# Peptides against a protein of PDB entry 5NXQ, part 78

Target 1, 114 residues: chain A of PDB entry 5NXQ
Amino acid sequence: EIQIPVSMAAEEEYLRSKVLSELLTDTLENDGEMYGNENEVLAALNGAYDKALLRLFASACSDQNVEKALSLAHELKQDRALTAAVKISERAELPSLVKKINNIREARYEQQLK

## One batch from the design tools (peptide; made by RFdiffusion4, then SolubleMPNN)

Design b2_p18_6_s2 (from b2_p18_6, 7 letters changed)
Fold by OpenDDE base, seed 2:
Structure b2_p18_6_s2 (fold): chain B 114 residues (1-114), chain A 18 residues (1-18)
Amino acid sequence: as target 1 above (114 residues)
Amino acid sequence: MEEWEEYADELAEEIIHK
């Protein structure tokens, strides 16, 4: 049995979740309303997507690769995922990353107010 | 479904111990 490195497994999970999320989103945008529980499916996919990203994010933090971590944080969809990223960054003792992620959150809050 | 707070804690602990 082939052992898959954790980072490689995380990349695979991210790609799978991303592709599926994008495919479903594109279908909704192009074909309109879907039958069934598309909203529930999207919520589940978004959750899985962000969780997969957070694993990659944590790995980047572990490697002290702040630029990669920040790039990944920009790809997070849910605010709760950004909150998690802040927490991880704090634990990793990366204050510059904490500030930058909080700026992302603030920017999204401002967009919601418009 | 795992709580997000718990998930963050798990990931945070993993990087601290590496």
Scores: peptide ipSAE 0.419, ipTM 0.874, DockQ to the pose 0.661
Fold by OpenDDE base, seed 3:
Structure b2_p18_6_s2 (fold): chain B 114 residues (1-114), chain A 18 residues (1-18)
Amino acid sequence: as target 1 above (114 residues)
Amino acid sequence: MEEWEEYADELAEEIIHK
């Protein structure tokens, strides 16, 4: 069995989840409404996508690469994933990153109100 | 349903241990 480095595995999972999420989204936009378990599948895909991103995010934090970490945080879809990113940043003792991620959350809240 | 708090804790611990 070929052992794949953790970072490579995380990137693979991210790419897979991203592609599947995009394909499903495009299908919805082109073919109309989703029925039955399709919405559940989409939610699961989004969850997997964010979880994969968070692993990459954590790795960036470990490397103290704040710029990369922030870039990844912008790609997170769910608010609960952003909350997780804040928690990870706090544990990594990166207060500037914490502030910036909270700004992302606040901006999204304001957009939802419009 | 995976608990997101536990997931965040797991990832955070990995950072601390590295």
Scores: peptide ipSAE 0.419, ipTM 0.875, DockQ to the pose 0.671
Fold by OpenDDE base, seed 4:
Structure b2_p18_6_s2 (fold): chain B 114 residues (1-114), chain A 18 residues (1-18)
Amino acid sequence: as target 1 above (114 residues)
Amino acid sequence: MEEWEEYADELAEEIIHK
């Protein structure tokens, strides 16, 4: 059996999750209403999307590619995913990245509070 | 459902081991 490298698998999963998330979002926006399990499905897709991104993020941290890691962090949708990214960055001993990700979180908080 | 904290720990450990 052919084993796909983790990084390649993560890229594929990210792209798949991204497409599905976008398709669902477009559908919901066109419908203008959310019924039943739509929110649950969206949450699940967002979770999978962010988890896939975090694997790529971790890989970037491993490569000490702070710029790539930061770019990926900007694509994260959920605050809990950003929290995870901070934790990963701390473990990778990348304090500049930690600060920048926390800035992203703070900015999102402020936007949410308007 | 997988806990996010555990997921972060898993990924963090992978970095350390590389």
Scores: peptide ipSAE 0.423, ipTM 0.875, DockQ to the pose 0.589
Fold by OpenDDE base, seed 1:
Structure b2_p18_6_s2 (fold): chain B 114 residues (1-114), chain A 18 residues (1-18)
Amino acid sequence: as target 1 above (114 residues)
Amino acid sequence: MEEWEEYADELAEEIIHK
């Protein structure tokens, strides 16, 4: 069995999950029909997407590339994924990144209140 | 489905050990 580098595997999963999530979202918005499980499928796809993205995020943290890590954090969809990113940043001892990710979370909270 | 907290811990540990 060919061992694929972790970074390549993460990128592949990210792209696959992103495409599938976008296709499903577009289909649902266009067709206007719900069959009962689409929201669950979408949630699962978004989960897979964020998890794949978090692997890339963790890699950026390992490289102490705060700018890249922050850019990846902006692409996270779920609040729980941002929480995970904060936790990873704390363990990586990147307090500036922690603050910036928390700012993203706060901004999203404010947007939801509008 | 893996719990998010456990997933974060896994990724965090990978950073610490590298």
Scores: peptide ipSAE 0.422, ipTM 0.874, DockQ to the pose 0.582

Design b2_p18_6_s3 (from b2_p18_6, 7 letters changed)
Fold by OpenDDE base, seed 2:
Structure b2_p18_6_s3 (fold): chain B 114 residues (1-114), chain A 18 residues (1-18)
Amino acid sequence: as target 1 above (114 residues)
Amino acid sequence: MEEWEEFADELAEEIIHK
C-alpha cells in the first residue's frame, strides 16, 4: 500500500471539496430553488472544504510561509474556520499572521452588519 | 462529525516549529 503524504492528501481533499461545493452552489444560485436537503449538503461540504484548507494552512504555518498561509485564510468560508486559523497561527508563533486573520474576521463582521 | 474546537486543537498541536 502506497502511503500518501499528508500534504498530498490534504490537497486532494481540498480540491474535491472545492469542486463539489462550487458546483452545488452554482446550481442553487442558477435554479433559484432549494430542493430538500440541499442546504444541509452545502453546509456539510463547506465544513469539509474549510477543514481541508486548514490542514493546508497548518502546513504553510509549519513551513513559516506566511504569505501562503494568509492566502489560504482568505479562502476560508466560515468564521469558526477563521477562529481555528488564529489558534493555529498563535501556536505557530506567527503574530503578524494572527493580526491579519483577525482583520479578515473583523471585515466579515462588518459586512454582516450591513 | 468532529467538533471544530477539537479539530483546531489537533492541528495546532501538530504545528512543527522550524
Scores: peptide ipSAE 0.543, ipTM 0.911, DockQ to the pose 0.554
Fold by OpenDDE base, seed 3:
Order: sequence, then structure tokens, then C-alpha cells
Structure b2_p18_6_s3 (fold): chain B 114 residues (1-114), chain A 18 residues (1-18)
Amino acid sequence: as target 1 above (114 residues)
Amino acid sequence: MEEWEEFADELAEEIIHK
């Protein structure tokens, strides 16, 4: 079995999940008819997408590449994924990143209230 | 399906402090 480096595996999973999410979204927008499981599939894809991003995020944190980590955090879709990013940032002892991610969360909450 | 809390904990534990 070919062992793929974790970073490469994470990138591959990210790209795959991103493409699938985009394709599904486009299909739903164009065809208009929701099959009963489409929302479930979309949720699963979003989960996989965010998990893949978080692996990349953790790697960036380990490299102390705060700029890259923050850029990745902005791409996270789910609030629970942002919560995970905060936890990872805290463990990485990157308080500035923690603050910035919390700002992202707060901004999204404010947008939902509008 | 892996629980998010467990997933986050696993990733946090893997963090390398350089």
C-alpha cells in the first residue's frame, strides 16, 4: 500500500470534497428538484470539506504559518469547524489566531441576524 | 461518522510546537 504523506492526503481530500460540493450545489441550483437525500449528501460533503480543511489548518498551525492558517479558517463553512479551529489554535499556542477566528465566528453570527 | 469533538481533539493532539 502506497503511504501518501498526510499533507498530500489532506490536499487531495480537500480538493475532492470541494469539487463534489460545488458540483452538487450547481446541480441543485440548475435542476431545482431536491431528491430526498440531497440535503443529507450536501451536509456530508460539507462535513468532509471542513474536516479536510482542518487537517490543512492544523498543519499550518504546526508550521506557525498564521497567515495560511487564517486563510484556511475563512474557507470553513460550519460553525463547529470554526470551533475546532479555535481548539487547535489554542493547543498550538497561537492566541492571535484564536482571536481572529473568534472574530470570524462573531461576524457570521451577525450576518445570520440580518 | 466521527464526532466533531473527537476529531478536533485528535487534530489538537497532533499539533507540533516548533
Scores: peptide ipSAE 0.545, ipTM 0.911, DockQ to the pose 0.552
Fold by OpenDDE base, seed 5:
Structure b2_p18_6_s3 (fold): chain B 114 residues (1-114), chain A 18 residues (1-18)
Amino acid sequence: as target 1 above (114 residues)
Amino acid sequence: MEEWEEFADELAEEIIHK
C-alpha cells in the first residue's frame, strides 16, 4: 500500500471536497432541489470541505506563513470552522492572525443581519 | 461524526512552533 504524505492527502481532500461542494451548489441553483436529504448532504460536504481547509490552515500556521493561513481562513464557509481557526492560531502564537480571523467573523455576522 | 471542538483541539495540538 502506497502511503501518501499527510500534507498531500490533506490537499487532495481539500480539492475533492471543494469540487463536490461546488458541484452540489451548482446543481441546487441551476437544476432545482435534490430529491431527499439535500440539506444534509450539503452540510456534510461543507463540513468535510472546511475540515480539509483547516488541516491546510494548521500546516500554514506551523510554517509561520500568515499570509497563506489568512487566505485559507477566508475560504472557510462555516462560523464553527472560523472558531476552530482562531483556536489553532492561538495555539500557534499568531495574535495578528487571531485578530484578522475575528474580523472575518464579525464581518460575516454583520452581513447575516443585513 | 467528529465534533468540531475535538477536531480543532486535535489540529491545535499538532501545531509545530518554529
Scores: peptide ipSAE 0.532, ipTM 0.908, DockQ to the pose 0.588
Fold by OpenDDE base, seed 1:
Structure b2_p18_6_s3 (fold): chain B 114 residues (1-114), chain A 18 residues (1-18)
Amino acid sequence: as target 1 above (114 residues)
Amino acid sequence: MEEWEEFADELAEEIIHK
């Protein structure tokens, strides 16, 4: 088995998950019919997508590239993924990034209330 | 499916401080 570098594997998984998630979403929107398991499939794809992003996010944190890390955090879809990003940022001792990610979460909460 | 808390813990533990 060929060992692929973690960063390359994460990028591949990110791209794959992103494409599949977008394809499924577009298909559901175009067909106008929702099957019982489609939402679960979409959720699973979103989960894989966010996990792949978080691997890239962790790498950016290790590089102390706060701007790149923040950009990646904005691409996260699920709140639980943002929570994970906060935890990773705290471990990386990047308090400014922690605050910025929490601001993203707060903004999303406010949008959901409208 | 991996638990999200466990996933976050794993990534946090892998953080390299440069």
Scores: peptide ipSAE 0.542, ipTM 0.911, DockQ to the pose 0.549

Design b2_p18_6_s4 (from b2_p18_6, 8 letters changed)
Fold by OpenDDE base, seed 2:
Structure b2_p18_6_s4 (fold): chain B 114 residues (1-114), chain A 18 residues (1-18)
Amino acid sequence: as target 1 above (114 residues)
Amino acid sequence: MEEWEKFADELAEEIIHK
């Protein structure tokens, strides 16, 4: 059995979940209405998407690739995922990244308040 | 796997299951 590197597996899952999530999101936005369990399916997909991203994020942190890590953080959808990214960054002892991710969170909070 | 990587995985799992 061929072992697939963790990073490659995470990238595959990210791409798959991203495509499906975007497709469903576009469908819901175009219809302007939610039918059945569409919202629940989308929520589940978003969860899987963020999970995959967090693994990529962790990998970037391990490589000390702060720029890549920050780019990945911008792609996270859920606030709880950003919170997780902060915790990962703290554990990885990357305080500059922590600050930048917190700025992302604050910006999103402000958008939600409008 | 580094301990902080395990921590990251735990957080990722939490996002899926909570």
Scores: peptide ipSAE 0.152, ipTM 0.796, DockQ to the pose 0.118
Fold by OpenDDE base, seed 3:
Structure b2_p18_6_s4 (fold): chain B 114 residues (1-114), chain A 18 residues (1-18)
Amino acid sequence: as target 1 above (114 residues)
Amino acid sequence: MEEWEKFADELAEEIIHK
């Protein structure tokens, strides 16, 4: 079995999940509702997407690449994924990143209230 | 693998299975 580095595997899964999520979204917007479980599929894709991103995020934190980590955090879809990113940042002892991610969360909360 | 990296992986798995 071919051993793929964790970072490469995470990047591949991220890109795959992102493409599939975008394709599904485009299909729903352009072709109407898909008969079946489109919401369940979207939830599963978003979960896999965020999982892959979090692994990349952790890798960026490990490299002390705060700018890259923050960019990845902006791409996270679920609030619980942002919470996970905060926890990762805390364990990595990156308080500035913690604050910035919390700002992302707060901004999303404010948008939901509109 | 550092302990906090393992923690990150656990959090990622939790997001998938909830």
Scores: peptide ipSAE 0.153, ipTM 0.797, DockQ to the pose 0.118
Fold by OpenDDE base, seed 4:
Structure b2_p18_6_s4 (fold): chain B 114 residues (1-114), chain A 18 residues (1-18)
Amino acid sequence: as target 1 above (114 residues)
Amino acid sequence: MEEWEKFADELAEEIIHK
């Protein structure tokens, strides 16, 4: 049986989820209508997207590739996903990455206030 | 798989199912 490496599978899922999320977002923006159903679908897609990213993030941390990990963190959509990334970074003993991700979170908080 | 990788997977699952 051919087994696809976990990292490759995660990358594929990430790209797929990203495309779907973008398409949905564009559709909603162009349509100008958002109902409860669309928001639910979007939330689900974002969840799947962030999950895929977190796996890639963990892989980057495993490789001690802080730069790649940070880049991936910037792509995370949900604050809870960033929180998860922080926890992963802490567990991986990457304090510099922890600080940088927390900076991302803080920046997003400030943007929400504007 | 390392413990922290398992931890990461658990966190990922929590995000998608919450």
Scores: peptide ipSAE 0.152, ipTM 0.795, DockQ to the pose 0.118
Fold by OpenDDE base, seed 5:
Structure b2_p18_6_s4 (fold): chain B 114 residues (1-114), chain A 18 residues (1-18)
Amino acid sequence: as target 1 above (114 residues)
Amino acid sequence: MEEWEKFADELAEEIIHK
């Protein structure tokens, strides 16, 4: 059995969950019908997606790669995931990244109000 | 694993289970 580096495994899970989340989202948006647990499945997929992404985010923070970390933060879907990213950034002592992620959160709040 | 990385993993788990 070939051992896959942790970073590659995280990237694989991120991509897998991203694709599945996007496919399900597109299906729900276009078909417009819920038959049962689709919302729960979507929530689970989004959770898995954000979880994988947060691990990549943490890796970027550990590398002090603020640009990459910020790019990853933009891909996070849930507000609670952005909150987690802020906490990670604080622990990584990256205050500029904290500010930028909070700006992402505020921008999303404003979009919801439109 | 660094302590803050462990913290990150804990937060990631919370995203899944909450």
Scores: peptide ipSAE 0.153, ipTM 0.797, DockQ to the pose 0.118

Design b2_p18_7_s1 (from b2_p18_7, 8 letters changed)
Fold by OpenDDE base, seed 4:
Structure b2_p18_7_s1 (fold): chain B 114 residues (1-114), chain A 18 residues (1-18)
Amino acid sequence: as target 1 above (114 residues)
Amino acid sequence: SLEELVEELGKEIEEKKK
């Protein structure tokens, strides 16, 4: 069996999940076709997408690349994924990144209230 | 490890969306 490096596997999964999520989202927005399970499929795809991003995020944290980690955090869709990113940052002992991610969460909360 | 934490958190996210 061929061994694939963790970073390459994470990148592949991210790209795949991103493409599928975007395609489904665009289709729903443009065509408006609902068959009864699209929201569930989208939720599953978004979950897979964020999971893949978190792997890349953790890799950036391990490299002490705060700028890359922060840029990846901005791409996360779900609040629970941002919470996960905070936990990862705490474990990686990157307090500045923790603060910046919490700022992202706060900004999204304010946006939802508008 | 950090990788183990990521996998745990990822599983929680996937399970909650199912």
Scores: peptide ipSAE 0.543, ipTM 0.903, DockQ to the pose 0.103
Fold by OpenDDE base, seed 3:
Structure b2_p18_7_s1 (fold): chain B 114 residues (1-114), chain A 18 residues (1-18)
Amino acid sequence: as target 1 above (114 residues)
Amino acid sequence: SLEELVEELGKEIEEKKK
């Protein structure tokens, strides 16, 4: 069995999940139809996607690359993933990043209220 | 460690989606 480096595995899973999520989203937007378990598939894909992103996010935090970390945080889809990013930022002792991620969360909350 | 935290949080996210 071939052992893949953690960072490479994260990149691969991120790209795979991103592509599949986008394809499914595009299909639903184009056709306007959803049948069967598409919602479950999308949820699973989004979960895997955010999980992969969080690994990349943590790597950026470890490098103290706040700009890259923030950019990755903007790519997160689920609110619980943003919450996870905050926890990671706190552990990495990056309070400025914590504040910026919370701003992202607040902005999304406001958008949902519209 | 930060790596352990990420794996814990990631696992939690995946489990809640099942």
Scores: peptide ipSAE 0.541, ipTM 0.902, DockQ to the pose 0.106
Fold by OpenDDE base, seed 1:
Structure b2_p18_7_s1 (fold): chain B 114 residues (1-114), chain A 18 residues (1-18)
Amino acid sequence: as target 1 above (114 residues)
Amino acid sequence: SLEELVEELGKEIEEKKK
């Protein structure tokens, strides 16, 4: 098998997950119920999506590209993924990024309370 | 390494959704 660079593999997985999520969403909106396990499928897709993003995020952190990392963090869907991004930022010794991501988490938390 | 941490965290995210 061909060895693919981590960043490239992450991008491929991200794009694939994103497309599948969008297609599934469109199908549900237009055709209604599918197989009865749509929520499980969506959860799995969201997990894969965020996982792929975290790989890209870590790559950006390694490059000391804080702005790119922050942009990617905004694309994360799950709170636990944001928490993961914080841990990655801490390991990468990027305290400014840690603060910014925590602000994202707090903002989303406030939105959920409404 | 940072890559190892990412893989660990990624697995946790996907496992919790199963």
Scores: peptide ipSAE 0.546, ipTM 0.904, DockQ to the pose 0.103
Fold by OpenDDE base, seed 2:
Structure b2_p18_7_s1 (fold): chain B 114 residues (1-114), chain A 18 residues (1-18)
Amino acid sequence: as target 1 above (114 residues)
Amino acid sequence: SLEELVEELGKEIEEKKK
């Protein structure tokens, strides 16, 4: 049995989830065909996408690579995923990253209010 | 560990989507 390093596994899952999410989104937007469960599938894919991204995020935090971690946080889609990123940052004892991610959350809240 | 935390949070995210 071949064991894959955590970082490589995370990258693979991220790429897979990202591609599938984008393909489904593009299909719905461009083709316009609805079969009744696309929204549920999309929600699941978005969840998987953010989960995979959080793994990469945590890896960056472990490497003390705040810049990379922040870049990854910007790619998160769901607010609860950003919340998760904050919790990870706190656990990693990266207060500067915590502040920056909270700024991302606040910016998205403000955008929703407009 | 951070890895364990991520797995917990990831499960939470996906479970709430169900």
Scores: peptide ipSAE 0.542, ipTM 0.904, DockQ to the pose 0.103

Design b2_p18_7_s2 (from b2_p18_7, 6 letters changed)
Fold by OpenDDE base, seed 5:
Structure b2_p18_7_s2 (fold): chain B 114 residues (1-114), chain A 18 residues (1-18)
Amino acid sequence: as target 1 above (114 residues)
Amino acid sequence: SYEELVEELGEEIEKKKE
């Protein structure tokens, strides 16, 4: 069996999850079809998407590429994923990134309150 | 879970730093 490098696998997973998430979102928004399990499916896809992103995020942290890591963090959808990114940043000993991601979280909270 | 993923990725990062 052919072994795929971890970085390539993570990228592929991200792209796949992104496409599927977008397709589902577009379908629900454009067609308005509800099947009773759409929220669960969407949550699952979003989770897969964010987790795939977090793998890329961790890779960027390992490379000490703070700008790339921050860019990826902005693409995260779920608050839980942002929390995970903070924890990963702490493990990577990147305090500046921790602060910036926390700012993203705070900004999203404020937006939700509006 | 996210908790498991954080632990996995955190360990990988820490191992690479050493």
Scores: peptide ipSAE 0.651, ipTM 0.945, DockQ to the pose 0.861
Fold by OpenDDE base, seed 4:
Structure b2_p18_7_s2 (fold): chain B 114 residues (1-114), chain A 18 residues (1-18)
Amino acid sequence: as target 1 above (114 residues)
Amino acid sequence: SYEELVEELGEEIEKKKE
């Protein structure tokens, strides 16, 4: 059995999830809701995407690479994923990152109200 | 779930810090 490093596995999962999410999004934009379940599939893919991204995020936190971690946080799609990133940042004892991610959450919340 | 993932990743981070 071939052992794949955790970092490489996380990147592969992220890329796979990202591609699938983008493909589905493009299909919806061009063809609309043909089968009535596309939104549910998209939500599931977004979840997989964010979870894969969070693994990369945690790795960046472990490396104390705050800038990389913040960049990854900006790529998160769901609010619950940002909440997860905050919790991970707290466990990594990166208070500056916690504050910056909370700012992202607040900004997105304000956008939803407009 | 996200809660399970946070716990998993958090534990990994904390273990590396030790």
Scores: peptide ipSAE 0.651, ipTM 0.945, DockQ to the pose 0.816
Fold by OpenDDE base, seed 1:
Structure b2_p18_7_s2 (fold): chain B 114 residues (1-114), chain A 18 residues (1-18)
Amino acid sequence: as target 1 above (114 residues)
Amino acid sequence: SYEELVEELGEEIEKKKE
């Protein structure tokens, strides 16, 4: 399998996954009905979305663009994706970004506890 | 997997820092 350079982030894949995820979400919200496999499909789409986004995130980290990286991290949906972003930030030696992403995770944890 | 992705992206970032 061909490795995709970080600098050539999967923008197309991100956009595609984003559109599909939003479309499915909108459908569920508008119709108010859930079918047997919809949650599973949504989870799969979210995974693809987050992974594509992480490539963009890594590119931003490589550019030392902490602001852009943080903005992208806020767009991540899954906690495990945020964890991945933290690990990537550590590899990029961006401790400030690590802290900020961990703050995002903590905030989401607190929200889930309510 | 996420683990594999992190490793891939991390390695690329580290290479660019060199």
Scores: peptide ipSAE 0.645, ipTM 0.945, DockQ to the pose 0.826
Fold by OpenDDE base, seed 2:
Structure b2_p18_7_s2 (fold): chain B 114 residues (1-114), chain A 18 residues (1-18)
Amino acid sequence: as target 1 above (114 residues)
Amino acid sequence: SYEELVEELGEEIEKKKE
């Protein structure tokens, strides 16, 4: 089997999952009706999206590119994905990034309370 | 799972730092 560089594979997966997630989201928003397993499909796509994004995030951390990593973190949709990003940042020993991602989480919590 | 992914990516990061 042909091995693709991790970074390229991650980018491809991210782009694919992003497109599919957005298409499904748009469809659900436009139709306004939920049938069958649509929520499950959306959750699965969002999960794939976030996990792919986390791979890019980890790559940015490896490059010590905090700004890029932070930008990617902002694109994460699920709280559990942000939590994962924090843990990855800790492993990368990037305390400033840890703090900033925690701020993102806190901000989202506050918004959800409204 | 996310836990598994974190471990995988964390190990990769730590390996590259060495």
Scores: peptide ipSAE 0.651, ipTM 0.945, DockQ to the pose 0.909

Design b2_p18_7_s3 (from b2_p18_7, 8 letters changed)
Fold by OpenDDE base, seed 2:
Structure b2_p18_7_s3 (fold): chain B 114 residues (1-114), chain A 18 residues (1-18)
Amino acid sequence: as target 1 above (114 residues)
Amino acid sequence: SYEELVEELGKKIEEKKA
């Protein structure tokens, strides 16, 4: 049995989730076929995508790589995922990152209000 | 869940810093 390093496993999971999410989205937008459960499937894929991304995010936090962590946070789709990123940043004792992620959340809230 | 993931990842981070 081959054991994969945690970082590599996280990257693989991220790529898989990202590809699947994008493929489904593209299919729905371009093919136009609806089967009644597409939104549920998409939500599940988005969740998987964000969770995979959060693992990479946590790794960056562990490395004290704030810039990389912030870049990853910008790729998060769901607000609840951003909330998770804030909590992880707090656990990592990275207050500057906490502030920047909260700014991302606020910006998205403002965008939704427009 | 997100809650479980935060705890998992947070624990790992804290253990590394300690």
Scores: peptide ipSAE 0.674, ipTM 0.950, DockQ to the pose 0.788
Fold by OpenDDE base, seed 3:
Structure b2_p18_7_s3 (fold): chain B 114 residues (1-114), chain A 18 residues (1-18)
Amino acid sequence: as target 1 above (114 residues)
Amino acid sequence: SYEELVEELGKKIEEKKA
């Protein structure tokens, strides 16, 4: 078994999860097939997607690349993933990033209230 | 879990800074 660098592994998992999520969504919207577990599958894929993205996010934080980290945070889908990003940012001692991610969370909360 | 992931990634970041 070959060892893959962490960053590459994270990228691969991110892309895999993203593609599968999109394909499933497109299939459901366009083909109309129901398998009975679509929501569960999507939830699982979204979880994998966000977790993979968080690994990339942490890498960006480690590089002190706030711009890249913020861009990645915007791609997170689940609120719990944003919460995780905040915690990671805190541990990276990036207070400006913490604030910006919290702004993302607040904006999404406001949208959900509509 | 997310909790475990945060701990893993946070630890790595902190170790690099130390």
Scores: peptide ipSAE 0.669, ipTM 0.950, DockQ to the pose 0.795
Fold by OpenDDE base, seed 1:
Structure b2_p18_7_s3 (fold): chain B 114 residues (1-114), chain A 18 residues (1-18)
Amino acid sequence: as target 1 above (114 residues)
Amino acid sequence: SYEELVEELGKKIEEKKA
């Protein structure tokens, strides 16, 4: 097995997952056809996307790059992923980042209530 | 799982800070 840097592997996984997630989402939104497994596939892709993104997020936290970490957090799709980002930020001892990510979660909750 | 990922990444961060 070829060994590559962790950061490169995470970036590659993120990009691949992002592309596939967006393609599937666009297809479902525009075609309106269901074959029985689209939601499951979409969920799996979104999960892979967010988990890959969280690896990049953790790297930014490790570098004490709060602005980059916050930018990445805004790209997270699932609430569970935002929760994970909060926990990672706590482990990184970045309280300002914790607060800002919680603000993202609250904003999304408000949008869902509309 | 997300739980496992948090533990993995958290551990790495804490080890780097130590």
Scores: peptide ipSAE 0.669, ipTM 0.950, DockQ to the pose 0.798
Fold by OpenDDE base, seed 5:
Structure b2_p18_7_s3 (fold): chain B 114 residues (1-114), chain A 18 residues (1-18)
Amino acid sequence: as target 1 above (114 residues)
Amino acid sequence: SYEELVEELGKKIEEKKA
């Protein structure tokens, strides 16, 4: 039996989740109706997207590839996902990455206030 | 959940460093 490496599997999951999230977003923007629970479905897909991305993020942290990890963090959509990334960075003992991700969070908060 | 995911991934990272 052929098993796909964990990192490759995570990447595949990320890509699938990304495509589904984008398709659903487009559908909602154009039609605005989907079984009466479109917002919940979108949230679920976004969650799956972020969680898949976090697996890639953790892999980058494990490789001590801070730049790659940071790039992935920028792709996270949910604030709670950024929080998760911070916690993972702490576990990886990457304080510089922790600071940079917190800066991302702060920047998004400031944008939301405007 | 995110909490479970963090624990899973964090554990893997820590084990790799040890």
Scores: peptide ipSAE 0.673, ipTM 0.950, DockQ to the pose 0.798

